# Ledger of designs, part 282: peptides against a protein of PDB entry 6DSZ

Target 1, 361 residues: chain A of PDB entry 6DSZ
Amino acid sequence: NYVVTAQKPTAVNGCVTGHFTSAEDLNLLIAKNTRLEIYVVTAEGLRPVKEVGMYGKIAVMELFRPKGESKDLLFILTAKYNACILEYKQSGESIDIITRAHGNVQDRIGRPSETGIIGIIDPECRMIGLRLYDGLFKVIPLDRDNKELKAFNIRLEELHVIDVKFLYGCQAPTICFVYQDPQGRHVKTYEVSLREKEFNKGPWKQENVEAEASMVIAVPEPFGGAIIIGQESITYHNGDKYLAIAPPIIKQSTIVCHNRVDPNGSRYLLGDMEGRLFMLLLEKEEQMDGTVTLKDLRVELLGETSIAECLTYLDNGVVFVGSRLGDSQLVKLNVDSNEQGSYVVAMETFTNLGPIVDMCV

## One batch from the design tools (peptide; made by RFdiffusion4, then SolubleMPNN)

Design b2_p25_8_s4 (from b2_p25_8, 10 letters changed)
Fold by OpenDDE base, seed 3:
Structure b2_p25_8_s4 (fold): chain B 361 residues (1-361), chain A 25 residues (1-25)
Amino acid sequence: as target 1 above (361 residues)
Amino acid sequence: SELEERKKRIEEGKKEMDELAKKLL
């Protein structure tokens, strides 16, 4: 019996950076279909630590740190609605990925949303939110002692949610989402009551955003609020301040992914469908009362990479470009542009041998 | 130590990104 060693998947469908192996280690976690690859980011490059097989295609992969945890935990949701919270444990040379909690979050009734599975975590780690089905928002309360991930649904009046995030700096867990109705696309916020299992009115809304508004970025304090990315425009709103830009350069190709560079949300990387890498910059204005407000938004072209499915800033100006369609890359952001005006230099390229077609037999 | 090298790399990288941001603005 030739054990055909099934070729490992090479197409990246998700990536995240955090402190999963230890409080001090910087990790890159890469989702490749059913496989999770865990790396430590070193001065010499990516050191492989562990590879884990999952119970299905990874649809959501998010790191989070509950209060009193020394390192990040990993939330994974599969395309078959299997949810788990994973912890890394090392004892000497023994490396274990421990399932702290698991559950199936599939509903018997619901229309799967056309924009696919969205999973988000409250910045204060109070809950996980899931948009799986039209007209439903699923909540998984985060409790330390619960080995079983229990979820409940809250009805959304907005049937066609495009993207959703939890906001920062909110007393109650607050979602911000782009949705579409017959009048166009809009942004709305809701507070999530864990106790009452309902939505309360959120702090703000913005009706009639750009027709192609596709992504929400939750902005950390001191700015707070959200960035809404469209085809033609990038907008910021925090309830008190609204700002919009329409840089012609982003109109050439659709922005498809983003990642935060700075913990304070002053800079983001944006990737488009042509493999262009941009920096989104939030210019701050310090008010006389010591409050920080957004002065302006800028978008600048850094260079070209493989077409990103996901981006993650590591450290030292190094970015991982996770590609599904092309080769994944480690790239360095330079202070000075090259002769071509690019700030991007490829450091390492990871050959993509193509999608493993899950032959659903 | 690996920790000191890491701290140094983080600080250097932050400085470089701040310099890059100043050039882009």
Scores: peptide ipSAE 0.543, ipTM 0.929, DockQ to the pose 0.848
Fold by OpenDDE base, seed 4:
Structure b2_p25_8_s4 (fold): chain B 361 residues (1-361), chain A 25 residues (1-25)
Amino acid sequence: as target 1 above (361 residues)
Amino acid sequence: SELEERKKRIEEGKKEMDELAKKLL
């Protein structure tokens, strides 16, 4: 029996950047179906450190740093609702990926959401939120000593959530989400009470957003609030300020992924279904009291890449373009455009061999 | 050191992205 070693999956379905191997290292973590690839970002490119097999397709992969941790921990949720928190540990040449916590978060009752699994982490690491089923928001409280990931559900009145994020700078964990009802799409916020296991009224809402509003970006301080991305418009709201733009260039193809460039949320990368890479810029205005407010939003075309499933800014203007449909890429953002007006140069390409057809031979 | 190199890359990248942003605005 020739065990045809099934070719390793090459299609990327998630990527994240952070400090997983150490506090000092910059890591790129890539999800390829059931595989997690861990790289260190170096001046020479991506140095492979470890590959880890997961017990299912990775559906959520997020780095987070609880208070008092020196490095990031990794949350993974599989498509079979297996959740784990992973830690990287190295002792000499021995590299171990340690499971700090695990659990199964599947419900016996619930309609799986058509927009798939969403997993989010509170910026203050108080909880993990999961949208797995229509009309339910699952909460995993983050406790350092708990090896068992226990979750509870909060009922959502909004049955059709499109996207959800935790907001920054909130006293209580606060979600912002796009939902659809018979009247259209809307944005709402809820505070999450861990104590009462319920939603409280959030700081703001935005009714009647664009019909194709599909993504929420939580904006860090000093701006706070959220960006809502649609097919034709990009809007910002923080409770006090609302701003909307409708740049014609984004109407040509649906924006499908985003990543933050700056820690303060001044710049984002946006990728669309045609492989166009944009920069979203938040122009700041400094008030006389020292407060920073959003002055304007701008979207500028940087260039073209493979169709991104996920984007992550690394360092030195380098971006990883994780592609499911095409080849993944490392690209450099240049200060000067080339002769074609592109600010993007491909540095490295990672061939996508397509879906592993599990040919049961 | 790897840490010094990383710090350098972060600083260089920040400078470049700030310059890029100024051209796009």
Scores: peptide ipSAE 0.570, ipTM 0.937, DockQ to the pose 0.900
Fold by OpenDDE base, seed 1:
Structure b2_p25_8_s4 (fold): chain B 361 residues (1-361), chain A 25 residues (1-25)
Amino acid sequence: as target 1 above (361 residues)
Amino acid sequence: SELEERKKRIEEGKKEMDELAKKLL
């Protein structure tokens, strides 16, 4: 009788930071296959609050704060296309994760995209966007009083979307995406009309980006626009300004994840397939009219970590490195480099016992 | 308060990241 003590999953497949337990708490949320772990970030480290079992592998996990909410809500989409919006409630010692809304967003018709599920939330919380199937963009309107997540599809002419984000500072919800066609990879924008359930022409496009352009980062105001990360290049575009860099150091290994350090989008962490941790810096230029424009982009090597599946900046220069292939880590970014020239020091390591292969027996 | 300590850590971290950024630039 092998009591297969179902080992808890240790491989991290997603992480997010925000204010889920309260407006004041800084939380780290970690997705480990079907489990959600909720921590409070403290001066002493990560304090566990609750673990939640999900009805499937977590494919999307995003925090968002609708207008008039005191704390963040959690959007989860599973690999089985079960969507929910979760809220943390505490009443004395009783901790409940309540489902505000739920739905199944699976389509009967469509080719599942080869690049997997992408889920994004409009920064103004007007909608959730989902790229589940080739040639379709699914929209979930965010209505406060609706317990049922209803979705509709908008047809995408671009069949092979690589990555997509909502842009900041747009009057209408606007997506920016990298797509591939027979001519190469391109960046395009669309406005999303909730009323007409269609795409309108977006503010800008960039044809013929780098062939391996793989990630879109939406940049907050005052910069706005997006960063496009490739194998060899990092580009910024906001409709008015274009800037590209090709730092040789990023060519050595593919950037696979990113996280914003600053609320204004002046700094990002980048992780590559070798476990190198970089800082992407947006240098600002203040114009005579008081407008802020991007002056320059820089990428600097901070050090090495476990191979990140996801990164999240916490507070006080602490970063959570969520790893699927290796041990997850809490690392400290130091102002001064060590003797090896690294700005990264491991604070805590979380042993990865390997992927729980759901052996369906 | 825990909130004040959190704010302090955020501010300290921002300062440290600003100092780090100045060294990297």
Scores: peptide ipSAE 0.570, ipTM 0.936, DockQ to the pose 0.889
Fold by OpenDDE base, seed 5:
Structure b2_p25_8_s4 (fold): chain B 361 residues (1-361), chain A 25 residues (1-25)
Amino acid sequence: as target 1 above (361 residues)
Amino acid sequence: SELEERKKRIEEGKKEMDELAKKLL
């Protein structure tokens, strides 16, 4: 029996940055099919800490910090609807990944959404939201004492949700989503009542957004609201302010991923299907009363990378470009452009050997 | 310390990103 040492998966399908190993460590977590790789971000680069095998392809991977936790916890959902909350624990040289909670969130009834699984966490850590099936929004209440992840469904009238996020700065957990109906694409908000297990009317809506509106970015305070990314336009809405731009440069290729650079949501990285890396900038205007409003939106080309499946800003202008189709990269953002006008320099490249062809022998 | 080095990297990166943003505006 030739044990063909199955090559480890190299295609990246998710990445996240946070403080998972400790409150002080900066970690990069990389999802490669069924494998989770945990790194510490150092001055010398990525230091591997642990690799964890999951019971299925990782579909959602999000870090979150409930009140009273000293470090981030990791939520994982697999493509087989196995959910878990993981904690890193170190005792001397012994490293353990502890399952704080687990559950299967599969429904017996429902049409799996064509755009796949979406998992989101409320910024206040009140709940996890899941779009798994058309016309359903699944809620997992976050309770510290519950080792079993229990979920319930809320019916969505909007059957074709494109993307969904939790908003920041909301008294109740509030979702913002792009959906499609026969009239086009629209943005809507709902408050999520844990008590009543229903949606309440959200603070705002925007009907008839761009036909190819594909992504929602929840913007932190002080701006609040959301950014909606289309093929031709980028829009901001917070209930009081609406702003739209249509920079010609984004029309060339579809933006497919994003990541926040600043904790206050002033800057984002955007990656497109051609491997172009952009910066989205939110310009501030301070009002006489000390309120901060959005003055303008700008999009600027930084350079080219591998085609990103996911992006994450680390520290010191370093970005991890997780690629499914090409090699993943660590890139540096520079203040000055090179001779080609690029602000991006590749620091390290991680070879992608392509899909593991399971040769069923 | 490693913590001081990380803090320094974060602060340096923030300054660089602020300078980059000013050039892009």
Scores: peptide ipSAE 0.563, ipTM 0.935, DockQ to the pose 0.914

## One batch from the design tools (peptide; made by RFdiffusion4, then SolubleMPNN)

Design b2_p26_1_s1 (from b2_p26_1, 10 letters changed)
Fold by OpenDDE base, seed 2:
Structure b2_p26_1_s1 (fold): chain B 361 residues (1-361), chain A 26 residues (1-26)
Amino acid sequence: as target 1 above (361 residues)
Amino acid sequence: SLEEALASLHDPSLPEWTSFSRFSLV
C-alpha cells in the first residue's frame, strides 16, 4: 500500500501582508488551496509560524484591523461560501488560531458570477462586501460582539460586475466597481447604507471606460479615489480629477494583479500574464491650499518574475510573488538595473509541483 | 525617477536581506 502522501499544495492562489501574529510582527500569509501558511518576515527571510488547514479552498483572504484591536484579524471566505474571522493567539509556545466569527454566506437563489468570488473590506472596518452572485452585493456588518456573521444582500442593478473595491476617506462605506453592460464597461460608485440596507448614489461615476477595464484599485488618502486598469489604459478618478495614461508596454499582456507599496498609495506593483513586474507611480502635486492632488501616473517596467496570481510588498524592496502557474518567488527590487535592464533579482524560489488535482478517490 | 522611487524603498538602517535560509518546504 503506497500511502501516496498527498503532496501539500504548492500553487499559491492568494497572499496578504500585515500584522496578524502581533502588532509588531510583519506577516506574510499565503493561501495554497485549502492551506493557509503563516510566516513572519525577518531580516533573514520568511520564518514559518503556523500552517492551518481550512475546510475548503480559500477564495478570499484579507487582513483588517477593527478599532480597538491591537493586531490584524483575518477574514477568510472559502469557495463553498464558508466565511470566518480568525485571530492569532500565542500563549507561550502554544499557538492557536481562534475563530472569532463564522457563517455560511451561500444564497439559495442566485447566479454565481463568472468572474468568481470577490471579497472586500471597508478601510474603516465597518463592513465586508461580497460579490458572489450576479445582481447581488452581500454585506457582512463588522460588529465586535458578533460571533455569528450575519449577512444581508443588496440588489445591484449592474448584473455584470468585473471588479469592486471600497474607497478610502468616505463618510459612509462606498464601493467603486467596474461593470459591463451592452454599451461597454463603466465605473460607478455606491454608498452602502447599513441602516437602510440599500445603496445610495455614490460620489462619482465614469461611463464608457476602456472596454477591457478589469481591475479597481482603491487609492488611500491624500489622493483618494480609484485607479482603473485596462488592457490599454490606466485611469484615475476621484470625483474631481480624471487622469488617463495609455503606456504601450501594458498592451502586450493583461495586468492581472496589483499590490500597494506605500501606505499613502504613491506606488503600486503590477503583475501581468507574462510575469512582467511593473511599478505604477502616482506623482503628487501640492496645491497652494495644502491639498495633495494627483499630477500624473507613470508605469515603469521593473523586470520579469513568475506569473503572479498575487503580489505583496513586504519591506526593504522585497516582494513576494505568489504564483499558481509557476514557482513562487521572493524577489528584491534593486535601485540599479542589471545588465539586462532588470531591477528584479530572485532571492528565493518556491517550487510549484503543479495543481493538486483533487483526485476524488 | 524610477531610481529615486526604488531608492526610497531601501532603509539603509535595515540589514540587507541576506540569503534567506532556504525554507525547505518539506
Scores: peptide ipSAE 0.414, ipTM 0.777, DockQ to the pose 0.589
Fold by OpenDDE base, seed 5:
Structure b2_p26_1_s1 (fold): chain B 361 residues (1-361), chain A 26 residues (1-26)
Amino acid sequence: as target 1 above (361 residues)
Amino acid sequence: SLEEALASLHDPSLPEWTSFSRFSLV
């Protein structure tokens, strides 16, 4: 019996930072195919806490904190449409990952979207949204007492959704999405009615955005609204204010991932297909009435890393660069640039042994 | 400036992340 010790997956396909083990612990969670790795972030580095095998490739991994929870819960969706909400519990030395809720969200009818699975959580934890199939938006209401995830579909008129997020600061759960039609790419918003199980007209739309607009970033209060990232431009819209920049530096390679640094959305990390790491800065203007408005957007090159599949800011200028194609890294953002003009220093590198070719022999 | 933005990420009260002992994630 050759126990071919199946080499553990090393390619990272998702990462998230939050407070999963406790309210006080800073955690890094890493998705490697079917494997979930849980770390505590410490001044000495990443301390491994638990590894969890999932029933399929992790497609979505998001931390969220419902009202009255002391710590974050973890939403996972697999590529086989198995959804679960996980809770970390520790009793002395005993560590358990508890399934709070589970369900299968696969539809019998639907065209799987070419842009893959998108899973998003409302910032107020009212619902989970899933774009699994073209022309459908699946909603999972977040009820505390539901051990079984019940879902329903709302029809989207927009068949080719590129990216979607929930907006912040909305009375009703509101999605913002980039979609493509024969006229180009556009941004639209919808309110999601849980009661009526339908979309209502959202607060704003922007027709004819950049042809290669690929990502939506929901911006927290006080700014609100969304950032739309394209190949050549970055735009902001909140219904009242529109801003656009076209920094030449982003034209060289497509931005493929982002992560928020500040809770208020003043700074973001951006990673491109060449492994360049950028900071997107939102400059605020305080009005005489005490309202805060977005003054400007700025993009700055920080340096180069492994090609990021996902980015997550940890703390104290440390960033985890999750890579699928290369080695994952912990990097430090320095105040001063090196001789090459880079603000990025690799602290640790995690060898990627490549795709596990499941040779089903 | 970029430097001011980067400086604000550093908490001088936190120990510098010195030596990550190579956690072989293996």
Scores: peptide ipSAE 0.399, ipTM 0.770, DockQ to the pose 0.571
Fold by OpenDDE base, seed 4:
Structure b2_p26_1_s1 (fold): chain B 361 residues (1-361), chain A 26 residues (1-26)
Amino acid sequence: as target 1 above (361 residues)
Amino acid sequence: SLEEALASLHDPSLPEWTSFSRFSLV
């Protein structure tokens, strides 16, 4: 028996920050193929807490906090459509990762989407949404006592969804998505009725967005709405306000990932295919009635990192750059630029030894 | 400004990230 010491995966395919171990702990969770690594973010750096083996490649990893939970729960979906909700429990020195709920969400019929698996969670934790197959949106209701993740499908008329998110501040769970048809790419919204298991008309739509519009960012209150990232443009829409920018600097390379810096959605990190790191800034305008509106959007080049598969802001200007193609990094955002005009300094680099090809023998 | 945006990320009350213990991904 050759115990092939299967080299641990080093390529990062997902990362998320939240409060998973406790309400007070800031955690970094890293997905490396079939492995989940859990860290506590400390003033001394990242502290490893637990590594968890998953039964399949992690395709979706999202933290969420249902009403009445003191800390975040973790939703994981594997590439084999195994879904679970995980909870961290510590009793003294004993650390357990508990499966609160699980299920398989694979359909017998459906074309797997070419843009891969998308998993999203409603900000109010009413449901999980999954785009697994063309023309279907899978909904997993989030019930407190549900140990079995039951899902249902809603038919999407839009067969080619590029990206989808749940919007913030909606009375009903509302998705915003970019889709492609023969006329181009468009943005649409739908309300999701859990009761009727159907889509209702959403609050807004934007036809004929940029042809290469690839990502949706749901913006929290007070702004609400969504940011649409393209190859050449970044647009904002909330139903009442539309704003678009076309900064020349983003044309050089496709933006492939994003992460929210501020809880209120005032700043985002953007990473492109060349490893450039940008900050997207939402400029506020306070109206005389006390309402906050978006005044402007600005993109600023921060510097260069490894090519990000995922980004997550930690704290105090520290960013984790999860890379699949290169070395993952902890980077610091400095207030002052260096001699090269970069605001980014690598603090730590995590060597990527390449993807473990799971030879399923 | 960008500098103002970056400055607001730094909490001077938080200890500087002095020494990252090298993640030995063991």
Scores: peptide ipSAE 0.404, ipTM 0.777, DockQ to the pose 0.614; fails the geometry check
Fold by OpenDDE base, seed 1:
Structure b2_p26_1_s1 (fold): chain B 361 residues (1-361), chain A 26 residues (1-26)
Amino acid sequence: as target 1 above (361 residues)
Amino acid sequence: SLEEALASLHDPSLPEWTSFSRFSLV
């Protein structure tokens, strides 16, 4: 009897930071295949709070705070299209993860998108958007009283969506997406009408972006708009302002993940396929009318880490580097570089024992 | 500068993250 001690998954496939356990607690949530790990970030490090087994591989994990919630809720979508909204509830020593809402969002008809599942939440918590299938955008309206996630599809004319986000500061929920057609890659926006269950024309578009444009970052106010990350370029667009940079340093390896450092979107972490960690800096300019505009974009090399599948800034210059291929890390960003010119110091390393092959025997 | 950006991430009121208690995720 080989007691195959089912080794817990160690490869990280997602991470998020927010206030899930309370309004005051800073949490790190880590997705490891079917397992969700919940930590409290403390001055002494990561304190484990709870582990949750999910009914399938976690494909989407996003924290969001609906109006009138004191703490964040967690949206999870599995690779089997099981969606849920989870809440942390503590009663004395009893810790429960409660399901506020659930549903299966699988369609009977549709081609699963080659770029995988994308799940996004409107910053104003009006809806969840899902790109599951080519030519479809699934909308889950967020209603407080809904225990069952009701969804509807809107047809996308753009069949090959690369990445999509909801924009900030929009009167109506507005998506920004990179798509590919026979002419190349493009960026487009759509407003999402919940009432009419259709797309309306969005505020802006940018045709013929970089051929390898792969990621959309929605930028919070006051800047608004989006950053588009490619292989060779990083571009900003908000409808009124366009700015592009092509720092040679990013051309060496593909940027594969990003995380916002500041709530206002002035700084981002970027990770590439070589494990290089960058900071993207949005330089502000205050106009004479008191409006804040983007002056410039800069990319700075911080150092090297494990190859990030996901990044999340915690606090006090500490970053969690979630790795699927290597060891996950807690790293510190230092003010001064070391002798090698690195601003990154590994604080803790979490051994990745390799892919748990779910031997479906 | 990069140094200014990095400096602003540090809260001097927070203890240095010295010893993560290795919670061995058993």
Scores: peptide ipSAE 0.418, ipTM 0.780, DockQ to the pose 0.609

